Peptides against a protein of PDB entry 6FBK. Designs and how they scored, part 1

Every score and structure here is a prediction.

Target 1, 90 residues: chain A of PDB entry 6FBK
Amino acid sequence: EDTGVRVELAEEDHGRKSTIALRLWVEDPKKLKGKPKDNGAIEFTFDLEKETPDEVAQEMIESGFFHESDVKIVAKSIRDRVALIQWRRE
Unless a header shows other numbers, all headers, positions and changes below count from the first letter of the chain.
Peptide ipSAE is a variant of ipSAE made for these designs: the mean of its two directions, with the distance scale d0 fixed at 1.0 Angstrom where the peptide's residues are scored. Compare it only between designs on the same protein; published cut-offs may not carry over.
The geometry check fails a fold that doesn't show the stated peptide or that is severely misdrawn somewhere.

## One batch from the design tools (peptide; made by RFdiffusion4, then SolubleMPNN; aimed at target 1 E43 M60 F65; its pose is not in this set)

Design b1_p8_2_s2
Fold by OpenDDE base, seed 2:
Structure b1_p8_2_s2 (fold): chain B 90 residues (1-90), chain A 8 residues (1-8)
Amino acid sequence: as target 1 above (90 residues)
Amino acid sequence: MRKFIVKR
């Protein structure tokens, strides 16, 4: 399912570090229940071993980027990209 | 607190 939220690597992944740089932005705001406050891309680091998409999504909510009702959509977007990155590292 | 950098 297309979440309307895009997540990409912000840097080349050489598969050497547990920490990756990600970039997240809204492509289709109509798929969100809330209205995102910012139209920019959000850059952040994600530790593949220590962090979860749900926790990072919650931190984005707490930071005011998304409405609480969209936490699962944001988390799914991160999860799906992280899974692809992990699969490509195998 | 996580660091988020907004790029426009």
Scores: peptide ipSAE 0.766, ipTM 0.947, DockQ to the pose 0.900
OpenDDE base, seeds 1, 3, 4, 5: peptide ipSAE 0.764, 0.765, 0.764, 0.765; ipTM 0.946, 0.947, 0.946, 0.946

Design b1_p8_2_s3
Fold by OpenDDE base, seed 3:
Structure b1_p8_2_s3 (fold): chain B 90 residues (1-90), chain A 8 residues (1-8)
Amino acid sequence: as target 1 above (90 residues)
Amino acid sequence: MRKFKVIK
């Protein structure tokens, strides 16, 4: 399912580190319940061994990037990208 | 607090 939120690698992944750099932005705001404040991208690191998409999504909401009602859609977007990255490492 | 970098 297309969440309207896009997540991409912000760096080349050589499969050597447990941490990766990600970039997240809203591609289709109609799929969100809240309004994005701007059309910028959010860059952050994600530890594949220690962190969860749900925790990161909650931290984004606490930082004011998204409405609380959109936590699950944001988390899903991160989860889906992380899964693809992990599958490519196999 | 997590560090987020906003790219415009």
Scores: peptide ipSAE 0.759, ipTM 0.946, DockQ to the pose 0.881
OpenDDE base, seeds 1, 2, 4, 5: peptide ipSAE 0.756, 0.758, 0.758, 0.758; ipTM 0.945, 0.946, 0.945, 0.945

Design b1_p8_4_s2 (failed a check: near_copy:native)
Amino acid sequence: RKFIVTPL

Design b1_p8_5_s2
Fold by OpenDDE base, seed 5:
Structure b1_p8_5_s2 (fold): chain B 90 residues (1-90), chain A 8 residues (1-8)
Amino acid sequence: as target 1 above (90 residues)
Amino acid sequence: MKKFKVIK
């Protein structure tokens, strides 16, 4: 399902590290309940062994990037991309 | 705290 939030690799993944660099941005703001405060992409690392999409999304809310009502849609966007990356590593 | 970098 299209969340309106896009997540892509910010670096080439050679499948060697437990951490990956991700870039997240809003492609369709109409799918969000709140208005994003910034129009840029958010770049961050994701630890495949230690972090969860839900926790990272919550930290983005705390940092003021998204409204609290959009935590689930942001988390889903991260989860979906991470799953694809993990499936490609197998 | 996780570090987030804004790319514009």
Scores: peptide ipSAE 0.761, ipTM 0.947, DockQ to the pose 0.873
OpenDDE base, seeds 1, 2, 3, 4: peptide ipSAE 0.760, 0.760, 0.760, 0.759; ipTM 0.946, 0.946, 0.947, 0.946

Design b1_p8_6_s1
Fold by OpenDDE base, seed 3:
Formats: structure tokens, sequence, C-alpha cells
Structure b1_p8_6_s1 (fold): chain B 90 residues (1-90), chain A 8 residues (1-8)
């Protein structure tokens, strides 16, 4: 399902470390309930073994990037990308 | 606190 939020690797993944660099941005703002204040991308690291998409999404909300009602759609976008990365590593 | 870098 298209969440309207895009997540990509911000670096090349050689499958050697548990930490990866990700880039997240709004591709279709109509999919969100809140209005994005910025049209830029958010770069951050994600530990595949220790962190969860839901917790990272909540941290983005607390930082003011998204409305609280959009936490699940943001988390889903991260989860879906992380799953693809892990499947490619296998 | 998690570091978020905004890219314009």
Amino acid sequence: as target 1 above (90 residues)
Amino acid sequence: KRVFKVIK
C-alpha cells in the first residue's frame, strides 16, 4: 500500500552492519491527515537489531515533523522499507 | 535524543 511517505537508503548497504542510514520524505501529502511544514527529506540512522519503526515514527512526531494522527502511516513506511532491506540481506 | 538531519 502506498503510504505517501517514501523511505530510501541514504547509503550503500553491504549487509555488514546492523545500523543503516535512511532518508524519509513526503511524496503525496494528501495521504496524510496533517499538513507537512517542510518538503525536505529527513535523514537518520536505524539499528535493525535494536530499534522499531513505531518508536522512530513517534520520535519524529515529538520532533514536530508530523501530526500525531499520522504516526501509524509514518511507521508503516519505515517498516516496509526495513523489511525490504532485510529480505535483500537474506 | 535521536538526531534527525533535514535535507533541503
Scores: peptide ipSAE 0.787, ipTM 0.950, DockQ to the pose 0.907
OpenDDE base, seeds 1, 2, 4, 5: peptide ipSAE 0.785, 0.786, 0.786, 0.786; ipTM 0.949, 0.949, 0.949, 0.949

Design b1_p8_6_s2
Fold by OpenDDE base, seed 3:
Structure b1_p8_6_s2 (fold): chain B 90 residues (1-90), chain A 8 residues (1-8)
Amino acid sequence: as target 1 above (90 residues)
Amino acid sequence: KRKFIVIK
């Protein structure tokens, strides 16, 4: 399912580190319940062994990037990208 | 507190 939120690697992944740099932005705001403040991107690190997409999504909401009603679609977007990265490492 | 970098 297309969440309207895009997540990409912000660096080349050589499969050596447990931490990766990600970039997240809104591609289709109509799929969100809240409205984006701007059309920028958010860069952050993600630890594949220690962190969860749901925790990171909640931290984004607490930082004011998204409405609380959108936590699940943001988390799903991160989860889906992380899964793809992990599958490529196999 | 997690560091988020806004890219414009």
Scores: peptide ipSAE 0.794, ipTM 0.952, DockQ to the pose 0.890
OpenDDE base, seeds 1, 2, 4, 5: peptide ipSAE 0.793, 0.794, 0.793, 0.793; ipTM 0.952, 0.952, 0.952, 0.952

Design b1_p8_6_s4
Fold by OpenDDE base, seed 5:
Structure b1_p8_6_s4 (fold): chain B 90 residues (1-90), chain A 8 residues (1-8)
Amino acid sequence: as target 1 above (90 residues)
Amino acid sequence: MKKFRVIK
């Protein structure tokens, strides 16, 4: 499902590190219930062994990037990209 | 606290 939120690698993944750099931005704001405060892309690291998409999405909301009602759509966007990256490493 | 960097 298209969440309207895009997540991509911010760096080349050589499959060697447990940590990856990700970039997240809103492509279709109509898919969100809240209004994003910033129009930029959010760059962050993601630890494949320690972090979860839901926890990272919660931290983004606490930081004020998204409304609390959009936690699930943000988390899904991260989860879907992380899954693709992990499958590509196998 | 996780660090988030905004790129415009």
Scores: peptide ipSAE 0.775, ipTM 0.950, DockQ to the pose 0.906
OpenDDE base, seeds 1, 2, 3, 4: peptide ipSAE 0.774, 0.774, 0.773, 0.772; ipTM 0.950, 0.950, 0.950, 0.949

Design b1_p8_8_s1
Fold by OpenDDE base, seed 3:
Structure b1_p8_8_s1 (fold): chain B 90 residues (1-90), chain A 8 residues (1-8)
Amino acid sequence: as target 1 above (90 residues)
Amino acid sequence: MRKFKVIK
């Protein structure tokens, strides 16, 4: 399912580190319940061994990037990208 | 607090 939120690698992944750099932005705001404040991208690191998409999504909401009602859609977007990255490492 | 970098 297309969440309207896009997540991409912000760096080349050589499969050597447990941490990766990600970039997240809203591609289709109609799929969100809240309004994005701007059309910028959010860059952050994600530890594949220690962190969860749900925790990161909650931290984004606490930082004011998204409405609380959109936590699950944001988390899903991160989860889906992380899964693809992990599958490519196999 | 997590560090987020906003790219415009």
Scores: peptide ipSAE 0.759, ipTM 0.946, DockQ to the pose 0.860
OpenDDE base, seeds 1, 2, 4, 5: peptide ipSAE 0.756, 0.758, 0.758, 0.758; ipTM 0.945, 0.946, 0.945, 0.945

Design b1_p8_8_s2 (failed a check: a repeat of another design)
Amino acid sequence: MKKFKVIK

Design b1_p8_8_s3
Fold by OpenDDE base, seed 3:
Structure b1_p8_8_s3 (fold): chain B 90 residues (1-90), chain A 8 residues (1-8)
Amino acid sequence: as target 1 above (90 residues)
Amino acid sequence: KRKFIVIK
């Protein structure tokens, strides 16, 4: 399912580190319940062994990037990208 | 507190 939120690697992944740099932005705001403040991107690190997409999504909401009603679609977007990265490492 | 970098 297309969440309207895009997540990409912000660096080349050589499969050596447990931490990766990600970039997240809104591609289709109509799929969100809240409205984006701007059309920028958010860069952050993600630890594949220690962190969860749901925790990171909640931290984004607490930082004011998204409405609380959108936590699940943001988390799903991160989860889906992380899964793809992990599958490529196999 | 997690560091988020806004890219414009």
Scores: peptide ipSAE 0.794, ipTM 0.952, DockQ to the pose 0.861
OpenDDE base, seeds 1, 2, 4, 5: peptide ipSAE 0.793, 0.794, 0.793, 0.793; ipTM 0.952, 0.952, 0.952, 0.952

Design b1_p8_8_s4
Fold by OpenDDE base, seed 3:
Structure b1_p8_8_s4 (fold): chain B 90 residues (1-90), chain A 8 residues (1-8)
Amino acid sequence: as target 1 above (90 residues)
Amino acid sequence: MRKFRVIR
């Protein structure tokens, strides 16, 4: 399902590192319950072995990027991209 | 605390 939140690689993935650079931004704000504070892309690193999409989404909310009611939609968008990256590494 | 960078 389209979450209205897009997540992309911020760098080329050569499949060699456990850590990847990601960018996350809102494409369809109507799918969110809260109003995002910024229209920019959020750039961050993600460790494929140690970190979870849900924990990263919680940290984004704590940082004030999203409303607490949108944690699951943000986490899903990260999860879906991470899964796609992992499938391409196999 | 995670580092987030906002790109506009």
Scores: peptide ipSAE 0.775, ipTM 0.948, DockQ to the pose 0.871
OpenDDE base, seeds 1, 2, 4, 5: peptide ipSAE 0.772, 0.773, 0.774, 0.775; ipTM 0.947, 0.948, 0.947, 0.948

## One batch from the design tools (peptide; made by RFdiffusion4, then SolubleMPNN; aimed at target 1 E51 E59 M60 E62; its pose is not in this set)

Design b1_p9_2_s2
Fold by OpenDDE base, seed 3:
Structure b1_p9_2_s2 (fold): chain B 90 residues (1-90), chain A 9 residues (1-9)
Amino acid sequence: as target 1 above (90 residues)
Amino acid sequence: MKRKFIVKR
């Protein structure tokens, strides 16, 4: 399902390291309950072995990027991209 | 340590 939040690799994935660079931005603000404060892309690192999409989404909310009511939609967008990256590595 | 987020506009 389309979350209205897009997540992509910010670097080429050679499948050799557990840490990847991701880029996240709002593509459809109508899917969010809160109003996004910024239309910029957010770049961050994600450790495929040690970190979870839900924890990263919580940290984004704590940083003020999204409303607390949107934590699950943000987490889902990260999870879906991470799963796709992992499937491509198999 | 707080996670580093880089905003690109």
Scores: peptide ipSAE 0.736, ipTM 0.922, DockQ to the pose 0.816
OpenDDE base, seeds 1, 2, 4, 5: peptide ipSAE 0.732, 0.733, 0.732, 0.735; ipTM 0.922, 0.922, 0.922, 0.923

Design b1_p9_2_s4
Fold by OpenDDE base, seed 3:
Structure b1_p9_2_s4 (fold): chain B 90 residues (1-90), chain A 9 residues (1-9)
Amino acid sequence: as target 1 above (90 residues)
Amino acid sequence: MKRKFKVIK
């Protein structure tokens, strides 16, 4: 399902590290309930073994990037990308 | 510790 939020690797994944650099941005703002004020991309590190998409999404809301009502759609976008990365490593 | 987010415009 298209969340309207895009997540991509910010670096080449050689499958050697547990941590990866990700880039997240809004592609379709109509899919969100809130109105994101920033039109940029958010870069961050994600630990594939220790961190969860829901916790990272919550931290983005706390930082003021998204409305609290959009936490699940943001978390889903991260989860879907992380799953693809892990499937490619196997 | 708060996560570091880098904004790229």
Scores: peptide ipSAE 0.724, ipTM 0.919, DockQ to the pose 0.824
OpenDDE base, seeds 1, 2, 4, 5: peptide ipSAE 0.722, 0.722, 0.723, 0.724; ipTM 0.918, 0.918, 0.918, 0.919

Design b1_p9_3_s2
Fold by OpenDDE base, seed 5:
Structure b1_p9_3_s2 (fold): chain B 90 residues (1-90), chain A 9 residues (1-9)
Amino acid sequence: as target 1 above (90 residues)
Amino acid sequence: KKKFIVLPK
């Protein structure tokens, strides 16, 4: 599903660390219910063992990047990319 | 706190 939010690796994944660097940005703001900040890409680390897409998305909202109504679409975008990365590690 | 780095648009 096209969420309108793009998530990609910010660095090469050698499959050895429990953490990965991700880059997230809005490609299609029309797919969001609220109006996000007009920022560029957001870079952050994601701990595959300790963090969840829902918790990270909630922290992004608390930081003011997205409206609370879009927490699930942001979380889904992160989840889908993380799953893809994990599949490639196998 | 989670650190988020904003890149220039």
Scores: peptide ipSAE 0.785, ipTM 0.951, DockQ to the pose 0.884
OpenDDE base, seeds 1, 2, 3, 4: peptide ipSAE 0.784, 0.783, 0.784, 0.783; ipTM 0.951, 0.951, 0.951, 0.951

Design b1_p9_3_s4
Fold by OpenDDE base, seed 5:
Structure b1_p9_3_s4 (fold): chain B 90 residues (1-90), chain A 9 residues (1-9)
Amino acid sequence: as target 1 above (90 residues)
Amino acid sequence: KRKFIVRPL
């Protein structure tokens, strides 16, 4: 499903580290219930072993990037990209 | 506290 939120690697993934750098931005704001705080790409690290998309999405809400009603759509966007990265590591 | 860096599109 197209969430309207895009997530991409912010660095090359050599498959050696448990952490990856990601970049997240809104491509279609109509799919969000709230209005995003910023109009930019949010860059952050993600630990494939220790962290979850839901936890990271919640931290984005706490930082004011998105409305709390959009936490699940943000988390799904991260989860979907992380899954693709993990599949490519096989 | 998680570090977030915002880059202009």
Scores: peptide ipSAE 0.820, ipTM 0.960, DockQ to the pose 0.936
OpenDDE base, seeds 1, 2, 3, 4: peptide ipSAE 0.819, 0.820, 0.820, 0.819; ipTM 0.960, 0.960, 0.960, 0.960

Design b1_p9_5_s1
Fold by OpenDDE base, seed 3:
Structure b1_p9_5_s1 (fold): chain B 90 residues (1-90), chain A 9 residues (1-9)
Amino acid sequence: as target 1 above (90 residues)
Amino acid sequence: KIIKLVRKK
């Protein structure tokens, strides 16, 4: 399902590290309940072994990037990209 | 425009 939020690798993935660099940005703001405060891409690290998409999404809310009502859609966007990366590593 | 998220340690 299209969340309106895009997540991509910010680096080439050779499948060797548990930590990866990602970028996240809003492509369709109408999919979100809150209004985006910035139009930039958010760059962040993600540990494939230790972290969860929901916890990272919550950190973005706490940092003021998204409204709390959008935490699940942001988390889903991260989850879907992470799953794709994991599938390609197998 | 790229914004770096400050992660919790």
Scores: peptide ipSAE 0.690, ipTM 0.924, DockQ to the pose 0.907
OpenDDE base, seeds 1, 2, 4, 5: peptide ipSAE 0.685, 0.686, 0.686, 0.687; ipTM 0.921, 0.923, 0.921, 0.922

Design b1_p9_7_s2
Fold by OpenDDE base, seed 3:
Structure b1_p9_7_s2 (fold): chain B 90 residues (1-90), chain A 9 residues (1-9)
Amino acid sequence: as target 1 above (90 residues)
Amino acid sequence: MKKKFKVIK
């Protein structure tokens, strides 16, 4: 399912580290209930062993990047990318 | 500690 939020690797993944660099941005704002205030990309690290997509999405809401009603959309976009990265590491 | 987010424009 297209969330309207895109997540990509911000660095090459050699499958050796438990942490990865990600870049997240809004591709289709119509899929969101809130209006994103910024049209930029958000770069962050993700710890595959310690962090969850839902908790990271919640911290993005708390930081003011997205409306609270969009937390599940953001979390899903992160989850889908992380799952894809994990599948490629196998 | 809160996660660090970097905005790229």
Scores: peptide ipSAE 0.738, ipTM 0.925, DockQ to the pose 0.878
OpenDDE base, seeds 1, 2, 4, 5: peptide ipSAE 0.737, 0.736, 0.737, 0.737; ipTM 0.925, 0.925, 0.925, 0.924

Design b1_p9_7_s3
Fold by OpenDDE base, seed 5:
Structure b1_p9_7_s3 (fold): chain B 90 residues (1-90), chain A 9 residues (1-9)
Amino acid sequence: as target 1 above (90 residues)
Amino acid sequence: MKKKFIVTR
């Protein structure tokens, strides 16, 4: 499903590390219930073994990037991209 | 520790 939130690799993934670098930004703000505080892209690392999309999305909200009502849509966006990356590694 | 987020515009 198109969440209106785009997530891509911020660096090349060689499939060797448990961590990946991601870049997240809003492509379609109409898909969000709240209005994002920032307009730019957010870069961050994601630990495939220790972190979860829901927890990372919650941290983004606590940092002021998104409204709490959009936690699930942000988490889904991260989850979907991570799943694709893991599939590519196999 | 708090997770680090870097904004690029």
Scores: peptide ipSAE 0.720, ipTM 0.920, DockQ to the pose 0.875
OpenDDE base, seeds 1, 2, 3, 4: peptide ipSAE 0.717, 0.719, 0.719, 0.718; ipTM 0.920, 0.920, 0.920, 0.920

## One batch from the design tools (peptide; made by RFdiffusion4, then SolubleMPNN; aimed at target 1 I42 F44 S63; its pose is not in this set)

Design b1_p10_1_s1 (failed a check: near_copy:native)
Amino acid sequence: MRKFIVLPKP

Design b1_p10_1_s2 (failed a check: near_copy:native)
Amino acid sequence: KRKFIVTPKP

Design b1_p10_1_s3
Fold by OpenDDE base, seed 5:
Structure b1_p10_1_s3 (fold): chain B 90 residues (1-90), chain A 10 residues (1-10)
Amino acid sequence: as target 1 above (90 residues)
Amino acid sequence: KRVFRVLPKP
């Protein structure tokens, strides 16, 4: 499902590290309940073994990037991309 | 504390 939030790899994934760099941005703000800050892409590292999409989404809200009502849609966007990356590593 | 790097809009 199209969340309106896009997540992509910020670096080439060689499948050797548990940590990857991700880039997240709002593609369709109409899909969000709140109004996010007018920012460009947000770049961050994600540990495939230790971290969860929900935790990262919560941290983004705590940092003020998104409204609390949009935590689940942000988390889903990260989860979907992470799942795809893990599939490609098999 | 998580570090978020904000890139400018293209």
Scores: peptide ipSAE 0.756, ipTM 0.935, DockQ to the pose 0.816
OpenDDE base, seeds 1, 2, 3, 4: peptide ipSAE 0.753, 0.753, 0.753, 0.754; ipTM 0.935, 0.935, 0.935, 0.935

Design b1_p10_2_s1
Fold by OpenDDE base, seed 3:
Structure b1_p10_2_s1 (fold): chain B 90 residues (1-90), chain A 10 residues (1-10)
Amino acid sequence: as target 1 above (90 residues)
Amino acid sequence: MKRKFKVTPL
C-alpha cells in the first residue's frame, strides 16, 4: 500500500556492505495523521543485519520529524524499501 | 548515542 512516504537509496548498492544509506521524505502529507516538522529529505544509514524499521521510525519521532501517531506508517515505508533492497541482493 | 539525521531540501 502507498504510505505517502518515500524511501530511496542515497548511494549505489553493490550488495557487499551490511550498511546502506537511505533518504526519506513525504510525498503525500494527506496519508499522515500529523503534520511533519519539515518538508526536506532525511538521510540516514541503516544496518541491514542489526537494525529494524520500527527502531528507526521511533528515533525519527523522538527527533521531532513526525507525530507519534504516524510511527507505524513511517516504519512501513522503511520496511518496504529495505525488503526490496534485500530481494535485489539475492 | 542518538542517531544522526541529515536533512536536505527537496
Scores: peptide ipSAE 0.735, ipTM 0.925, DockQ to the pose 0.790
OpenDDE base, seeds 1, 2, 4, 5: peptide ipSAE 0.734, 0.734, 0.734, 0.734; ipTM 0.925, 0.925, 0.925, 0.925

Design b1_p10_3_s1 (failed a check: near_copy:native)
Amino acid sequence: RRVFRVLPKP

Design b1_p10_3_s2
Fold by OpenDDE base, seed 5:
Structure b1_p10_3_s2 (fold): chain B 90 residues (1-90), chain A 10 residues (1-10)
Amino acid sequence: as target 1 above (90 residues)
Amino acid sequence: KKKFIVLPKP
């Protein structure tokens, strides 16, 4: 449940756009199997209609931010936050 | 290609 990866809104969400800005960072490295890059938060846009947490997580792996063995926990972190955001929009 | 912006650590 606690993935050790935190995801938050990078901008105020007024519920008008299908895209949102997110910020993701590692709070507890012990929860990850691999060793993520030692950097600050990662900011990115997320299209609520076109993109999926799994696809975005995979792109982060391809960019070298995380090891492939941690793709699922990264995807879960994004999914959980997106679900909360969509709940607030209703 | 998806763009990822790395922010500096506080």
Scores: peptide ipSAE 0.759, ipTM 0.938, DockQ to the pose 0.800
OpenDDE base, seeds 1, 2, 3, 4: peptide ipSAE 0.759, 0.759, 0.759, 0.759; ipTM 0.938, 0.938, 0.938, 0.938

Design b1_p10_3_s3 (failed a check: near_copy:native)
Amino acid sequence: KRKFIVTPKP

Design b1_p10_8_s2 (failed a check: near_copy:native)
Amino acid sequence: KRKFIVLPKP

## One batch from the design tools (peptide; made by RFdiffusion4, then SolubleMPNN; aimed at target 1 T45; its pose is not in this set)

Design b1_p11_1_s1
Fold by OpenDDE base, seed 5:
Structure b1_p11_1_s1 (fold): chain B 90 residues (1-90), chain A 11 residues (1-11)
Amino acid sequence: as target 1 above (90 residues)
Amino acid sequence: MKRKFIVLPKP
């Protein structure tokens, strides 16, 4: 499923650390229920062992980047990218 | 502590 939200690595992943840097931005705002902040990409660190996509998505909403109604679509975009990163590490 | 989010400018 295409969420309209894109998530990419903000750094090269050497597969050594549990922490990675991610970059997230909206490619298709029409797929969101609410209107997100009109800004560029958002960079953040993600701990593969300690954190969850749902937690990060909720924190983004609390920070005002996205509407509450879009928490699941944002979380899914992060989850999908994290899954790919973990697959590549195997 | 609050999570740090770095906002990049649009291209």
Scores: peptide ipSAE 0.709, ipTM 0.915, DockQ to the pose 0.769
OpenDDE base, seeds 1, 2, 3, 4: peptide ipSAE 0.707, 0.707, 0.708, 0.706; ipTM 0.915, 0.914, 0.915, 0.914

Design b1_p11_1_s2
Fold by OpenDDE base, seed 5:
Structure b1_p11_1_s2 (fold): chain B 90 residues (1-90), chain A 11 residues (1-11)
Amino acid sequence: as target 1 above (90 residues)
Amino acid sequence: MKRKFIVTPKP
């Protein structure tokens, strides 16, 4: 489903590292329950072996980017993109 | 350590 949150690679993925650079931003704010701090795209690294989408989403909320009620849709957005990246690596 | 988030303009 469309979460209204878009996640893309922030750099070229050569498939050699367990870490990837991601960029996340709100495309459709009406999909969110709360009002996000729409300051642009959020860039961050993600370790495919050590980290989880839920952990990253929680940290984004703690940092004030999203309302706590939107943790699951943010996590889903990251999870969906990570799954696609992993599929591409196969 | 606290996670580093960098805010950039939307693509």
Scores: peptide ipSAE 0.722, ipTM 0.924, DockQ to the pose 0.923
OpenDDE base, seeds 1, 2, 3, 4: peptide ipSAE 0.720, 0.720, 0.721, 0.721; ipTM 0.923, 0.924, 0.924, 0.924

Design b1_p11_1_s3
Fold by OpenDDE base, seed 5:
Structure b1_p11_1_s3 (fold): chain B 90 residues (1-90), chain A 11 residues (1-11)
Amino acid sequence: as target 1 above (90 residues)
Amino acid sequence: MKRVFKVLPKP
């Protein structure tokens, strides 16, 4: 499912660390219920062992990047990318 | 600690 939110690696993944750098941005704002801030990409680190997509999405909303109604699609976007990264590491 | 989010310029 296309969430309208894109998530990519912000660095090369050598598969050695549990921490990765991610970049997230809105590709299609019409798929969001609320109006996000008109920002560029958001970069952040994500610990594959300790953190969850839902936690990060909630923190993004608390920081004002997205409306609370969009927490699930933001979390899904992160989750989907993380799953792909983990698949590549196998 | 509060999570750090780095906002990049819009292309």
Scores: peptide ipSAE 0.704, ipTM 0.914, DockQ to the pose 0.814
OpenDDE base, seeds 1, 2, 3, 4: peptide ipSAE 0.701, 0.702, 0.703, 0.702; ipTM 0.913, 0.912, 0.912, 0.912

Design b1_p11_1_s4 (failed a check: near_copy:native)
Amino acid sequence: RKRKFIVTPKP

Design b1_p11_2_s1
Fold by OpenDDE base, seed 5:
Structure b1_p11_2_s1 (fold): chain B 90 residues (1-90), chain A 11 residues (1-11)
Amino acid sequence: as target 1 above (90 residues)
Amino acid sequence: RPKRVFRVTPL
């Protein structure tokens, strides 16, 4: 499913460490129920072993980037990208 | 836990 939120690697992944750098931004705002605070790309690190997409999404909400109603959309966007990265590492 | 660091850059 197209979430309207794009998540990409902000660095090359050589599959050597559990931490990856990600960049997340809204590609189709119509897919979101709320309106993002700004329209920039959000960069952050994600620990593949310790963190979950839902927790990171919640932290983005708490930071004011997205409305609480869009937490699952944001989480899914991160989850989908993380899954792809994990599959490529195998 | 510590507050997550987010860096915002223009698209």
Scores: peptide ipSAE 0.758, ipTM 0.930, DockQ to the pose 0.906
OpenDDE base, seeds 1, 2, 3, 4: peptide ipSAE 0.757, 0.757, 0.758, 0.757; ipTM 0.929, 0.929, 0.930, 0.929; seed 1 fails the geometry check

Design b1_p11_2_s2
Fold by OpenDDE base, seed 3:
Structure b1_p11_2_s2 (fold): chain B 90 residues (1-90), chain A 11 residues (1-11)
Amino acid sequence: as target 1 above (90 residues)
Amino acid sequence: KPKRVFRVSPL
């Protein structure tokens, strides 16, 4: 399902490290309940073995990037991209 | 827990 939030690899993934670099931004703000504070791309690292999409999304809320009502949709966008990356590594 | 690092860049 289209969350209106885009998540892509910030660097080429060779499938060698458990940590990946991601880039996240809002593509369709109408799908979010709140208005994102920033209008740029948010870059961060994600540990495929130790971290969860929901945890990262919550930390984005705490940082003020998104409204608390949108935490689940943000988490879903990260989860979906991470799943695709993991499937390609198999 | 350590504060997560987020880097913002222009689209």
Scores: peptide ipSAE 0.746, ipTM 0.923, DockQ to the pose 0.863
OpenDDE base, seeds 1, 2, 4, 5: peptide ipSAE 0.745, 0.746, 0.746, 0.745; ipTM 0.922, 0.923, 0.922, 0.923

